# Ledger of designs, part 7: peptides against a protein of PDB entry 5K2M

Target 1, 273 residues: chain A of PDB entry 5K2M
Amino acid sequence: MRIGITYTVLRREEMAIKERAGEFGEVVMLHEDDLLFPGNYDLDVVIIRNVSHFKALYTARLFESEGIPTVNSSRLIFEAGDKLFATLRLAGKVPVPEWKAALSEGGALRVPDSLGYPLVSKPVFGSWGRLLAKVNDRDSLEAVLEHRKWMKNPLYGIHYFQEFVEKPGRDIRSYVIGGEFVGAIYRYSNHWITNTARGGKAEPCSDPEVEELSVKAWEAFGEGALAIDIFESEKGLLVNEVNPNMEFKNAARVTGADMAGKLVEYAVEVAKT

## One batch from the design tools (peptide; aimed at target 1 N195 P244)

Design b1_p9_8 (made by RFdiffusion4)
Pose (drawn by RFdiffusion4):
Structure b1_p9_8 (pose): chain A 273 residues (1-273), chain P 9 residues (1-9)
Amino acid sequence: as target 1 above (273 residues)
Amino acid sequence: DDPAALSGD
């Protein structure tokens, strides 16, 4: 059993994964510099841990082209990692915040007629709560759209919005791996954006409703290891997002759950075809 | 790389 781990830097998550994988077989640490295709790689499975979402997608696709299964797969990395594609997959399967998509500035200006104010603008490929905007009126919408327009990346032209959900000073992050619920936390902040990457704080979450909803959200994709974001609202739990390159150091510490071990166990099972 | 395109947190 040879287990590959692709990485950019060795965060705590990557170190814990390397350790757990060592109990099952030879670990082959693959920095981005070691990635060259086409190439001969002798691996039964690769765990994708690249920090760049896009580099993770392409390395997963490249290893798949060498006949080497990846965790997560290139398909899941793309579908689950893009807010719009992921929302299309979650819709009708679990409750989600109301949302709209527009393809131009003019189309985006009509979004408030459907969603009302306040509304949330966020990039379709983003993470760590970056470039999220709470838009309370038309002037703010025009400001966000004007800035988006002048940004170079054509992906900023896909305008994705959600109603603003009044959360109780926190949100929920849960983890489902291979269909098994493995844990959840609350992420607290005095700010409406609660990511731990922006200073949000982890606490254990033992709400049985989140376990079931988290499995249903995972079932919309039917594979892999997903970190799932959930909002509490006056209309019950809402699934906001799913994440295919999960960070869990604060979550594992707070809940005591072995998220790195469970990811590895799942990877060994996929390595057996 | 785009600074917003990052792994999950």

Design b1_p9_8_s1 (made by RFdiffusion4, then SolubleMPNN; from b1_p9_8, 5 letters changed)
Fold by OpenDDE base, seed 3:
Structure b1_p9_8_s1 (fold): chain B 273 residues (1-273), chain A 9 residues (1-9)
Amino acid sequence: as target 1 above (273 residues)
Amino acid sequence: EEPWARRGD
C-alpha cells in the first residue's frame, strides 16, 4: 500500500495523518511544489490536505485523471466546498436554515421579501466567517451589494443569503468519515460568528440527535470525510454547512477521538475498492 | 496562497 498525502503546510493534522498512514504502508508526502501533471504517480490513494479549496479540488481531479482515487474526491470537494451547492444537497435530506440565491443586484434586493430581516449574506466560498455579513436593514443590504460590484472574483456576484439564526452562544461541529460518526464539539463565542478559528472555546458534544443528524447530512453526499456545522435553533437542529477540507486538531484534543486514524482507515478502504 | 482560496475550520 502506497499512500500519498498532499499538503501546503505541515500542521498537527498532517503530522497525525502521516504517522497513522505509516502503520498501513509506505507514505509519500507531496508538498504543493512537488505536484506536476501528468506525473506518472505510483500511489494507491491520495489524502488531500491542501489548504486552498481550489488547489485541493484541482489536485484531486488531476490524480483521478491518472486513475488514482483521492480522499476526498474532486466531486465531493466541489459540491461540499461551495456553500450553495452544499445547501442544494443538504436541503433534500436534513433541515437547513432558510436560504435564497440571487444572480443579480435586482434579484438580491427582493430577498428580504421572503427571508425578512435580519438576514446573513455569505460568499459561496471561503472559511472562518470571511465576508459574512449580518444584514439588519435595507441600507445595509444596499451597502453589501455595492461593495460586491467591486470584488474582482466573479463568484462574488453569486448572492447567497440565509435567515439569521439565533443561537445559544454556540454552534456544533461534528465529524463523519466514511459514513461513521467520529465525534462532535460545541464551539462557544459571544459573537454571532462562533468559529473556533476566531478564538472560541471548544467543549465535547455528546448528543444522540447530533450524531443521527450528522450521519444523515453525510448521506446527502454519500462519500468521504466531512466536518458538519450544526445550529441549535428555536425550530430544532439545522445543518448550516459542511467542510470537505477539515481541521480537527481542537476536536481531537477535546473529544479524544482518533480522527487521523479514521481518515487513514477510510483512505485504505478507498484504495482497495 | 490567496486569502480567497484558503479554507479551514
Scores: peptide ipSAE 0.024, ipTM 0.691, DockQ to the pose 0.745
OpenDDE base, seeds 1, 2, 4, 5: peptide ipSAE 0.017, 0.024, 0.021, 0.021; ipTM 0.618, 0.686, 0.677, 0.662; seed 1 fails the geometry check

Design b1_p9_8_s2 (made by RFdiffusion4, then SolubleMPNN; from b1_p9_8, 4 letters changed)
Fold by OpenDDE base, seed 3:
Structure b1_p9_8_s2 (fold): chain B 273 residues (1-273), chain A 9 residues (1-9)
Amino acid sequence: as target 1 above (273 residues)
Amino acid sequence: DEPFAVRGD
């Protein structure tokens, strides 16, 4: 078994994945600077750990074009890594926050007619609450839309909105790999955006309802390794988003779950298929 | 608690 690991930065996660992969076969570390296509790669599977969503997506697709399977697959990265595309998958299987998409400013201005205020404006790509806006009124909506007109990336012209969900000062991050629930944590924050790496306390989450919902959310995609963001709301648990490029350093530390081992075991299974 | 790694997407 020859296991490739693509990476941008050698983080604790990549070190743990490398160590565990070494127990199953030969490990080939591939920095982004080492990647050139078409190429002659002697690998049975590649674990994708590029930091950039788009670099991860293209790296996966390029290896697949050489007949080498990847974890995650380019299909999964594409569908799960876009908030709107992920919502389209999730909405058919699990409870999600109410959402609306508009393709123009004129359409976006009508979103409050359906969702009301407050609502949340999200870009379809990006992480850690980047460019999230809590929109409390018409003036704030107009301001967000005006700013979007001047953003260079055309994807900022895709207007994705959610209802604002009141949370109990925390959210849930769960992990499902190959359809198996691996673990979950609470992430505490005094800010309405809980998905911030800065200063958040993490605690273990042991809730059978979270476990069941997490597996169902994974089944909406049907493959790979996903981190799942869940909100505790007055309506019950809501699946907010999924992450096909999971960080798990703190989750592994807090829960004691072998996230890296489970990821490698799944990659080995994919290689044998 | 150590901060989470930051995604670059």
Scores: peptide ipSAE 0.020, ipTM 0.568, DockQ to the pose 0.150
OpenDDE base, seeds 1, 2, 4, 5: peptide ipSAE 0.017, 0.017, 0.018, 0.017; ipTM 0.571, 0.576, 0.559, 0.591; seeds 1, 5 fail the geometry check

Design b1_p9_8_s3 (made by RFdiffusion4, then SolubleMPNN; from b1_p9_8 with A4W S7R)
Fold by OpenDDE base, seed 1:
Structure b1_p9_8_s3 (fold): chain B 273 residues (1-273), chain A 9 residues (1-9)
Amino acid sequence: as target 1 above (273 residues)
Amino acid sequence: DDPWALRGD
């Protein structure tokens, strides 16, 4: 078996994946600079570890066009990596924060009529915490919308909003690979955006309700490896979003779970189908 | 250690 691994930066996760993949077959590391298409790749499966959502998406689709399956698939990356498309999948299976989407400024200005204030403005694409805004009032909403008009990417003209969820100073990150729950952590932060670039601590989360909800959230997509972000709210557990391009070094360290091994095992299974 | 995955653009 020949296992490809595409990557932008060789992180701890990619090193662990490479090491575990070597136990199953020949490993071919493919930096983004090595990727030219169409090409004659002799690979049974490719693990997608490109940092960019769009590069990961296009890389997966390009390998699929050569008849090579990917983990994750381009379909999963597309649907799970877009916050709105992910919400559409999740909302049919699990509790999610209340949300609204608007396709114009005029539509966006009416969002508070249903969600109230405070609300959260999110881009549909991009990394956690980037361009998130807590919108407390009309003036703040108008400011966010004005700024979006000047952003060059037309996807910023798609307005996605959620209710503001009061969290107990933490959120939950769980991991599901091939439908199997692998582990979960609490992520602590004093900021409403749980982002560890702002000093977050990780601790193990052992909660059967989290495990059950995480598997159900994965089933909304039905394939691949996902990190799942869950809020503890007054209404109970809410699935906020999923990540088809997960980092897991902290979760692996804190839980002791072999996340890299589970990812490789799943990729080997995909290669045999 | 950032438990939040950077989905880079």
Scores: peptide ipSAE 0.025, ipTM 0.646, DockQ to the pose 0.173
OpenDDE base, seeds 2, 3, 4, 5: peptide ipSAE 0.018, 0.017, 0.028, 0.018; ipTM 0.618, 0.609, 0.662, 0.631; seed 4 fails the geometry check

Design b1_p9_8_s4 (made by RFdiffusion4, then SolubleMPNN; from b1_p9_8, 6 letters changed)
Fold by OpenDDE base, seed 1:
Structure b1_p9_8_s4 (fold): chain B 273 residues (1-273), chain A 9 residues (1-9)
Amino acid sequence: as target 1 above (273 residues)
Amino acid sequence: DEWWARRGS
């Protein structure tokens, strides 16, 4: 068994994945600078750990074109890593926050007629709460839309909005790999953006309802390894988003779950199919 | 009543 691991930065997660992969076979670390295509890679599976969503997506698709399966697959990265496409999958299976998509500024200006204020503006791509805006009024909406006009990437012209969910100073991140619930954490923050990458604290979450909802959210995609972000609300649990390129150092530390091992085990299973 | 108190921590 030859296991590739693509990466941008060697983080705690990549080190743990490398270590666990070594128990199953030969490990080939592949920095982004090592990747040229088409190529003659001798690998049975590749674990995708590129930081950039798009680099991860294209890396996965390029290996698949060489007949090498990836974890996650390019299909999963594509569908789960786009907030709008992920919402389309999730909305048919699990409760999600109310949302609207608009394809023009004129359309976007009508979103409050449906969602009201406050609402959240999100880019369809990006991590760690980048370019998230709590929009409290018309003036703020106009400002966000004006700024989007001058952003170079045309994807910023896709306007994705969500209701603002009042949270109890925390959110939940759960992990499902190959359909198995691995663990969950609470992420605490004094800010409405609770992501631990922005300084939030993590505590273990042991809640059977979270576990059940997390598995159902994973089933909306039906493959791979996903981190699932869940809100606690007055309406109950809401699945906010999923991440097909999960960070798990805080969750692994707090829960004691072997997330790296579970990811490698799943990759080995994929290699054998 | 805190509505989230019904959930585990």
Scores: peptide ipSAE 0.061, ipTM 0.702, DockQ to the pose 0.027
OpenDDE base, seeds 2, 3, 4, 5: peptide ipSAE 0.058, 0.051, 0.061, 0.052; ipTM 0.677, 0.678, 0.699, 0.679

## One batch from the design tools (peptide; aimed at target 1 W128 R173 K249)

Design b1_p10_1 (made by RFdiffusion4)
Pose (drawn by RFdiffusion4):
Structure b1_p10_1 (pose): chain A 273 residues (1-273), chain P 10 residues (1-10)
Amino acid sequence: as target 1 above (273 residues)
Amino acid sequence: FEEFLRSMGT
């Protein structure tokens, strides 16, 4: 059993994964510099841990082209990692915040007629709560759209919005791996953006409703290891997003759950075809 | 920047 781990830097998550994988077989640490295709790699499975979402997608696709299964797969990395594609997959399966998509500035200006104010603008490929905006009125919408327009990346032209959900000073991050719920936390902040990457704080979450909803959200994709974001609202729990390159150091510390071990166990199972 | 990445996590 040879288990590959692709990485950019060795965060705590990557170190814990390397250690768990060592109990099952030879670990082959693959930095981005070691990635060259086409190439001959002798691996039964690769765990994708690249920090760049896009580098993770392409390395997963490239290893798949060498006949080497990846965790997560290139398909899941793309579908689950893009806010719009993921919302299309979650819709009708679990409750989600109301949302709209527009393809131009003019179309985006009509979004408030459907969603109302306040609304949330966020990039389709983003993480860590970056470039999220709470838009309270037209002037703010025009400001966000003007800035997005002048940004180089054509992906900023896909305008994705959600109604603003009044959360109780926190949100929920849960983890489902291979269909098994493995844990959840609250992420607190005095700011409406609660990511731990922006200073949000982890506490254990033992709400049985989140376990069931988290499995249903995972079932919309039917594979892999997903970190799932959930909002509490006056209309019950809402699934906001799913994440295919999960961070969990604060979550594992707070809940005591072995998220790195469960990811590895799942990877060994996929390595057996 | 590498030290910043190492500090990131959930």

Design b1_p10_1_s1 (made by RFdiffusion4, then SolubleMPNN; from b1_p10_1, 6 letters changed)
Fold by OpenDDE base, seed 5:
Structure b1_p10_1_s1 (fold): chain B 273 residues (1-273), chain A 10 residues (1-10)
Amino acid sequence: as target 1 above (273 residues)
Amino acid sequence: SMEFLKALGE
């Protein structure tokens, strides 16, 4: 078994994945600078750990073009890593926050007619709460739309909005790998964006409803390894988003779950199919 | 660090 691991930065997660992969065979670490295509890669599977969503997506697709399966697949990265495309999958299987998409400024200005205020403006791509805006009123909406006009990436012209969900000072991040629930954490923050990357603290989450919902959310995509962000709302549990390129160091530390091992085991399974 | 990763962007 030859296991590739693509990466941008050797984080705690990548170190753990490397270590566990070594138990199953030869590990080939592939920094982004090492990747040229078409190439002659002798690998049975590649674990995709590039930081950039787009680099991860293209890397996965390029390996697949060489007949090498990836974890996650380019399909999963594409569908799960785009907030709108992920919502389209999730909305068919699990409760999600109310959402609207608009393809123009004129369309976006009508979103409050459906969602009301406050609402959340999201880019369809990005991590760590980047470019998330709580839009409390018309003036704020106009400001967000104005700023988007001057952003160079045309994807910023895709206007994705959610209802603002009041949370109890925390959210839930769960992990499902190969359809198996691996663990979950609460992420605490005094900010409406509760991501641990912004200084949130993590605690174990042991809730059967979270486990069931997480598996159902994963089933909306039907493959791979996903981190699932869940809100505790007045309406019950809502699946906010999924991440096909998960960080898990805090979750692994807090829960004791072997996230890296489960990911490698799944990759080995994928290699054998 | 997480700050370093944020600075790298996507």
Scores: peptide ipSAE 0.009, ipTM 0.446, DockQ to the pose 0.168
OpenDDE base, seeds 1, 2, 3, 4: peptide ipSAE 0.007, 0.007, 0.006, 0.009; ipTM 0.443, 0.473, 0.461, 0.436

Design b1_p10_1_s2 (made by RFdiffusion4, then SolubleMPNN; from b1_p10_1, 6 letters changed)
Fold by OpenDDE base, seed 3:
Structure b1_p10_1_s2 (fold): chain B 273 residues (1-273), chain A 10 residues (1-10)
Amino acid sequence: as target 1 above (273 residues)
Amino acid sequence: SMEALRKLGE
């Protein structure tokens, strides 16, 4: 078994994945600078750990074009890594926050007629709450839309909105790999944007409802390794988003779950199919 | 650093 691991930065996650992969076979570390295509790669599977969503997506697709399976697949990265496409998958299987998509400024200005205020403006791509805006009124909506006109990336012209969900000062991050629930944490924050990468406290989450919902959310995609963001709302649990390029250092530390091992085990299974 | 990773874009 030859296991490739693509990476941008050697983080604790990549070190743990490398260590666990070494127990199953030969490990080939591939920095982004090592990747040229077409190439003659002798690998049974590639674990994709590129930091950039787009680099991860294209790296996965390029290996697949050479007959080498990837974890995650390019299809999963594409569908799960886009907030709107992820919502389309999730909405068919699990409760999600109310959402609207508009393809023009004129359409976006009508979103409050359906969602009301406050609402949340999100880019369809990006992480760590980047360019999230809580929109409390018409003036704020107009300001966000005006600024979007000057952003160079055409994807900023895709207007994705959610209802604002009141949370109990925390959210839930769960992990499902190959359809198996691996673990979950609470992420505490005094800000409406909850993210441990921004200095939030993490605690273990042991809730059977979270486990069941997390597996159902994974089944909306049907493959790979996903981190799942869940809100505790007045309406019950809501699946907000998924991440096909998960950070798990804090979750592994807090829960004691062998997330790196589970990821490698799944990659080995994929290699054998 | 986390900031460097953020700039690379997850």
Scores: peptide ipSAE 0.013, ipTM 0.440, DockQ to the pose 0.187
OpenDDE base, seeds 1, 2, 4, 5: peptide ipSAE 0.012, 0.013, 0.013, 0.013; ipTM 0.417, 0.436, 0.422, 0.429; seeds 1, 2 fail the geometry check

Design b1_p10_1_s3 (made by RFdiffusion4, then SolubleMPNN; from b1_p10_1, 6 letters changed)
Fold by OpenDDE base, seed 1:
Structure b1_p10_1_s3 (fold): chain B 273 residues (1-273), chain A 10 residues (1-10)
Amino acid sequence: as target 1 above (273 residues)
Amino acid sequence: MEELLKGLGE
């Protein structure tokens, strides 16, 4: 078996994936600079670890066009990596924060009539809480919308909003691979954005309700490896978003779960299908 | 593509 691993930066996750993949076959590390298509690659499966959502998406689709399966698939990366498209999948299966989408500034200005204030403005793409805004009033909403007009990417004209969820100074990140729950962590922060990439502390989460909800959230997509972000709210557990290109170094460290091994095992199963 | 990616901060 020949296992490709595409990457932008060799992180702890990519090192762990490479090491575990070596137990199953020959490992081919593919930096973004090594990727030219069509390329006639001799690989049984490719694990996608590009940092960029769009680079990951296009890399997956390009390998699939040559008959090589990917983990994650281009379909999963597309649907899970867009916050609005992910919400559309999740909302049919699990509790999610209240949300609105608007396709114009005039539509966006009416969102508070439904969600109230405070609300959260999100771009449909992007990681690590980039361009998230807590919008407390009309003046703040108008400012966010004005700034979006001057952004060059037309996707900033897709306005996605959520209710502001009051959290107990933490959120939950769980991991589901091939439909199996692998582990979960609490992410602590004094800021309303709790992402560990912004300095949040991680601790193990052992909660059967989190495990059950995480599997149901994965079933909304039905394939691949996902990190799942869950809020503890006064309404109960809410699935906020999913990530088809997960970071797991902190979760692996604090839980002891073999997330890299589980990802490789799933990729080997995909290669044999 | 590069401008799209630069605009994403990636």
Scores: peptide ipSAE 0.007, ipTM 0.499, DockQ to the pose 0.078
OpenDDE base, seeds 2, 3, 4, 5: peptide ipSAE 0.005, 0.000, 0.006, 0.008; ipTM 0.433, 0.415, 0.473, 0.501; seeds 2, 3, 5 fail the geometry check

Design b1_p10_1_s4 (made by RFdiffusion4, then SolubleMPNN; from b1_p10_1, 4 letters changed)
Fold by OpenDDE base, seed 2:
Structure b1_p10_1_s4 (fold): chain B 273 residues (1-273), chain A 10 residues (1-10)
Amino acid sequence: as target 1 above (273 residues)
Amino acid sequence: MEEFLKSLGE
């Protein structure tokens, strides 16, 4: 078996994936600079580890066009990596924070009529809590919308809002690969944005409800490897978002779960289908 | 996805 691994930066995750993949066959590391299409790649499967959502998406689609399956698939990356599209999938299967989408400033200004204040403004794409805004009032909403008008990427004109969820100083990140729950962590932060990439502490999360909810959230997509962000709210557990391009070094360290191994095993299964 | 991608090109 020949396993490709695409990457932007060799992180701990990519190194772990490489190491585990080597147990199953020949590993072909493919830096973004190595990716030319069409490329006539001789690979059975490609594990997509590009940092950029869009690069990951296009890379996956390009390999698929050559008949090479990817983990994750371009479909999954597309649907899961967009917060709005992910919400559309999730909302039919699991509890999610109340949300509204607007396609204009005029529409966005009416969002508080439904969700009230405070709101959370999110771009439909992006990681590490970038461009998340807690919108406490009309003035803040107008400011966010004004700034969005001048952002170059037209996707910033897609206005996605959630209710502000009061969290207990933490959130949950779980991992589901091929429908199997692999592990979960609490991410602690003194800020309302709890992402560990911003310096939060991680601790193991052993909660059967989290496990069940995580699997259900994965089933909304029905394939691949997902990190699932879950809020502990007064309304119970809410699936906030999913990540088809997961970081797992902290989760692997804290839980001892073989995230890389599970990912590779799944990729090998995909290669055999 | 395909329908969406098509819509982006229109």
Scores: peptide ipSAE 0.008, ipTM 0.505, DockQ to the pose 0.024
OpenDDE base, seeds 1, 3, 4, 5: peptide ipSAE 0.006, 0.000, 0.006, 0.005; ipTM 0.449, 0.415, 0.444, 0.441; seeds 3, 5 fail the geometry check

Design b1_p10_2 (made by RFdiffusion4)
Pose (drawn by RFdiffusion4):
Structure b1_p10_2 (pose): chain A 273 residues (1-273), chain P 10 residues (1-10)
Amino acid sequence: as target 1 above (273 residues)
Amino acid sequence: SFEDFLKEID
């Protein structure tokens, strides 16, 4: 059993994964510099841990082209990692915040007629709560759209919005791996954006409703290891997003759950075809 | 440095 781990830097998550994988077989640490294709790689499975979402997608696709299964797969990395594609997959399967998509500035200006104010603008490929905007009125919408327009990346032209959900000073992050619920936390903040990457704080979450909803959200994709974001609202739990390159150091510390071990066990199972 | 920042993320 040879287990590959692709990485950019060795965060705590990557170190814990390396250790757990060592109990099952030879670990081959693959920095981005070690990635060259086409190439001959002798691996039964690769765990994708690249920090760049896009580098993770392409390395997963490249290893798949060498006949080497990846965790997560290139398909899941793309579908789950894009807010719009992921919302299309979650819709009708679990409750989600109301959302709209527009393809131009003019189309985006009509979004408030459907969603109302306040509304949330976010990039389709983003993480860590970056470039999220709470838009309370037209002037703010025009300001966000004008800035998006001047940004170089054509992906900023895909305008994705959600109603603003009044959360109780926190949100929920849960983890489902291979269909098994492995844990959840609350992420607290005095700010409406609660990511731990922006200073949000982890506490254990033992709400049985989140376990079931988390499995249903995972079932919309039917594979892999997903970190799932959930909002509490006046209308019950809402699934906001799913994440295919999970960070869990605060979550594992707070809940005591072995998220790195469970990811590895799942990877060994996929390595057996 | 940027690498230190990434190592400390979250």

Design b1_p10_2_s1 (made by RFdiffusion4, then SolubleMPNN; from b1_p10_2, 8 letters changed)
Fold by OpenDDE base, seed 5:
Structure b1_p10_2_s1 (fold): chain B 273 residues (1-273), chain A 10 residues (1-10)
Amino acid sequence: as target 1 above (273 residues)
Amino acid sequence: SEVERLQNLE
């Protein structure tokens, strides 16, 4: 078994994955600078750990084009890594925050007619709450839309909105790999954006409802390794988003779950199919 | 973080 691991930065996650992968076979670490296509890669599977969503997506697709399966697959990265596309998958299977998409400024200005205020403006791509805006009123909406016009990436012209969900000072991050629930944490923050990458505290989450919902959310995609962000709302649990390129160092530390091992085990299974 | 910096550059 030859296991590739693509990466941008050797984080704790990548180190753990590397270590566990070594128990199953030969490990080939592939920094982004090492990747050229078409290439002659002798690998049975590649674990995708590129930091950039797009680089991860293209890397996965490029390996797949050469007959090498990836974890996650390019399909999963594409669908799960886009907030709107992820919502489309999730909405058919699990409760999600109320959402609206618009393809023009004129359309976006009508979103409050459906969602009301406050609402959350999200780019369809990005991590760590980047370019998230809590939009409390018309003036704020206009400002967000105005700024979007000047952004270089045309994807910023895809206007994705959610209802603002009041959270109890925390959210839930769960992990499902190969359809198996691996673990979950609470992420505490006094800010409406709860992310451990922004200094939030993590604690174990042991809730059967979270586990069940997480598996169902994963089933909306039907493959791979996903981190799942869940809100505790007045309406119950809501699946906010999923991440096909998750960080898990805090979750692994707090829960004791062998997330790296589970990821590698899944990759080995994928390699054998 | 370095990761965030790299993401912003990419």
Scores: peptide ipSAE 0.039, ipTM 0.771, DockQ to the pose 0.170
OpenDDE base, seeds 1, 2, 3, 4: peptide ipSAE 0.033, 0.032, 0.034, 0.034; ipTM 0.760, 0.760, 0.763, 0.763

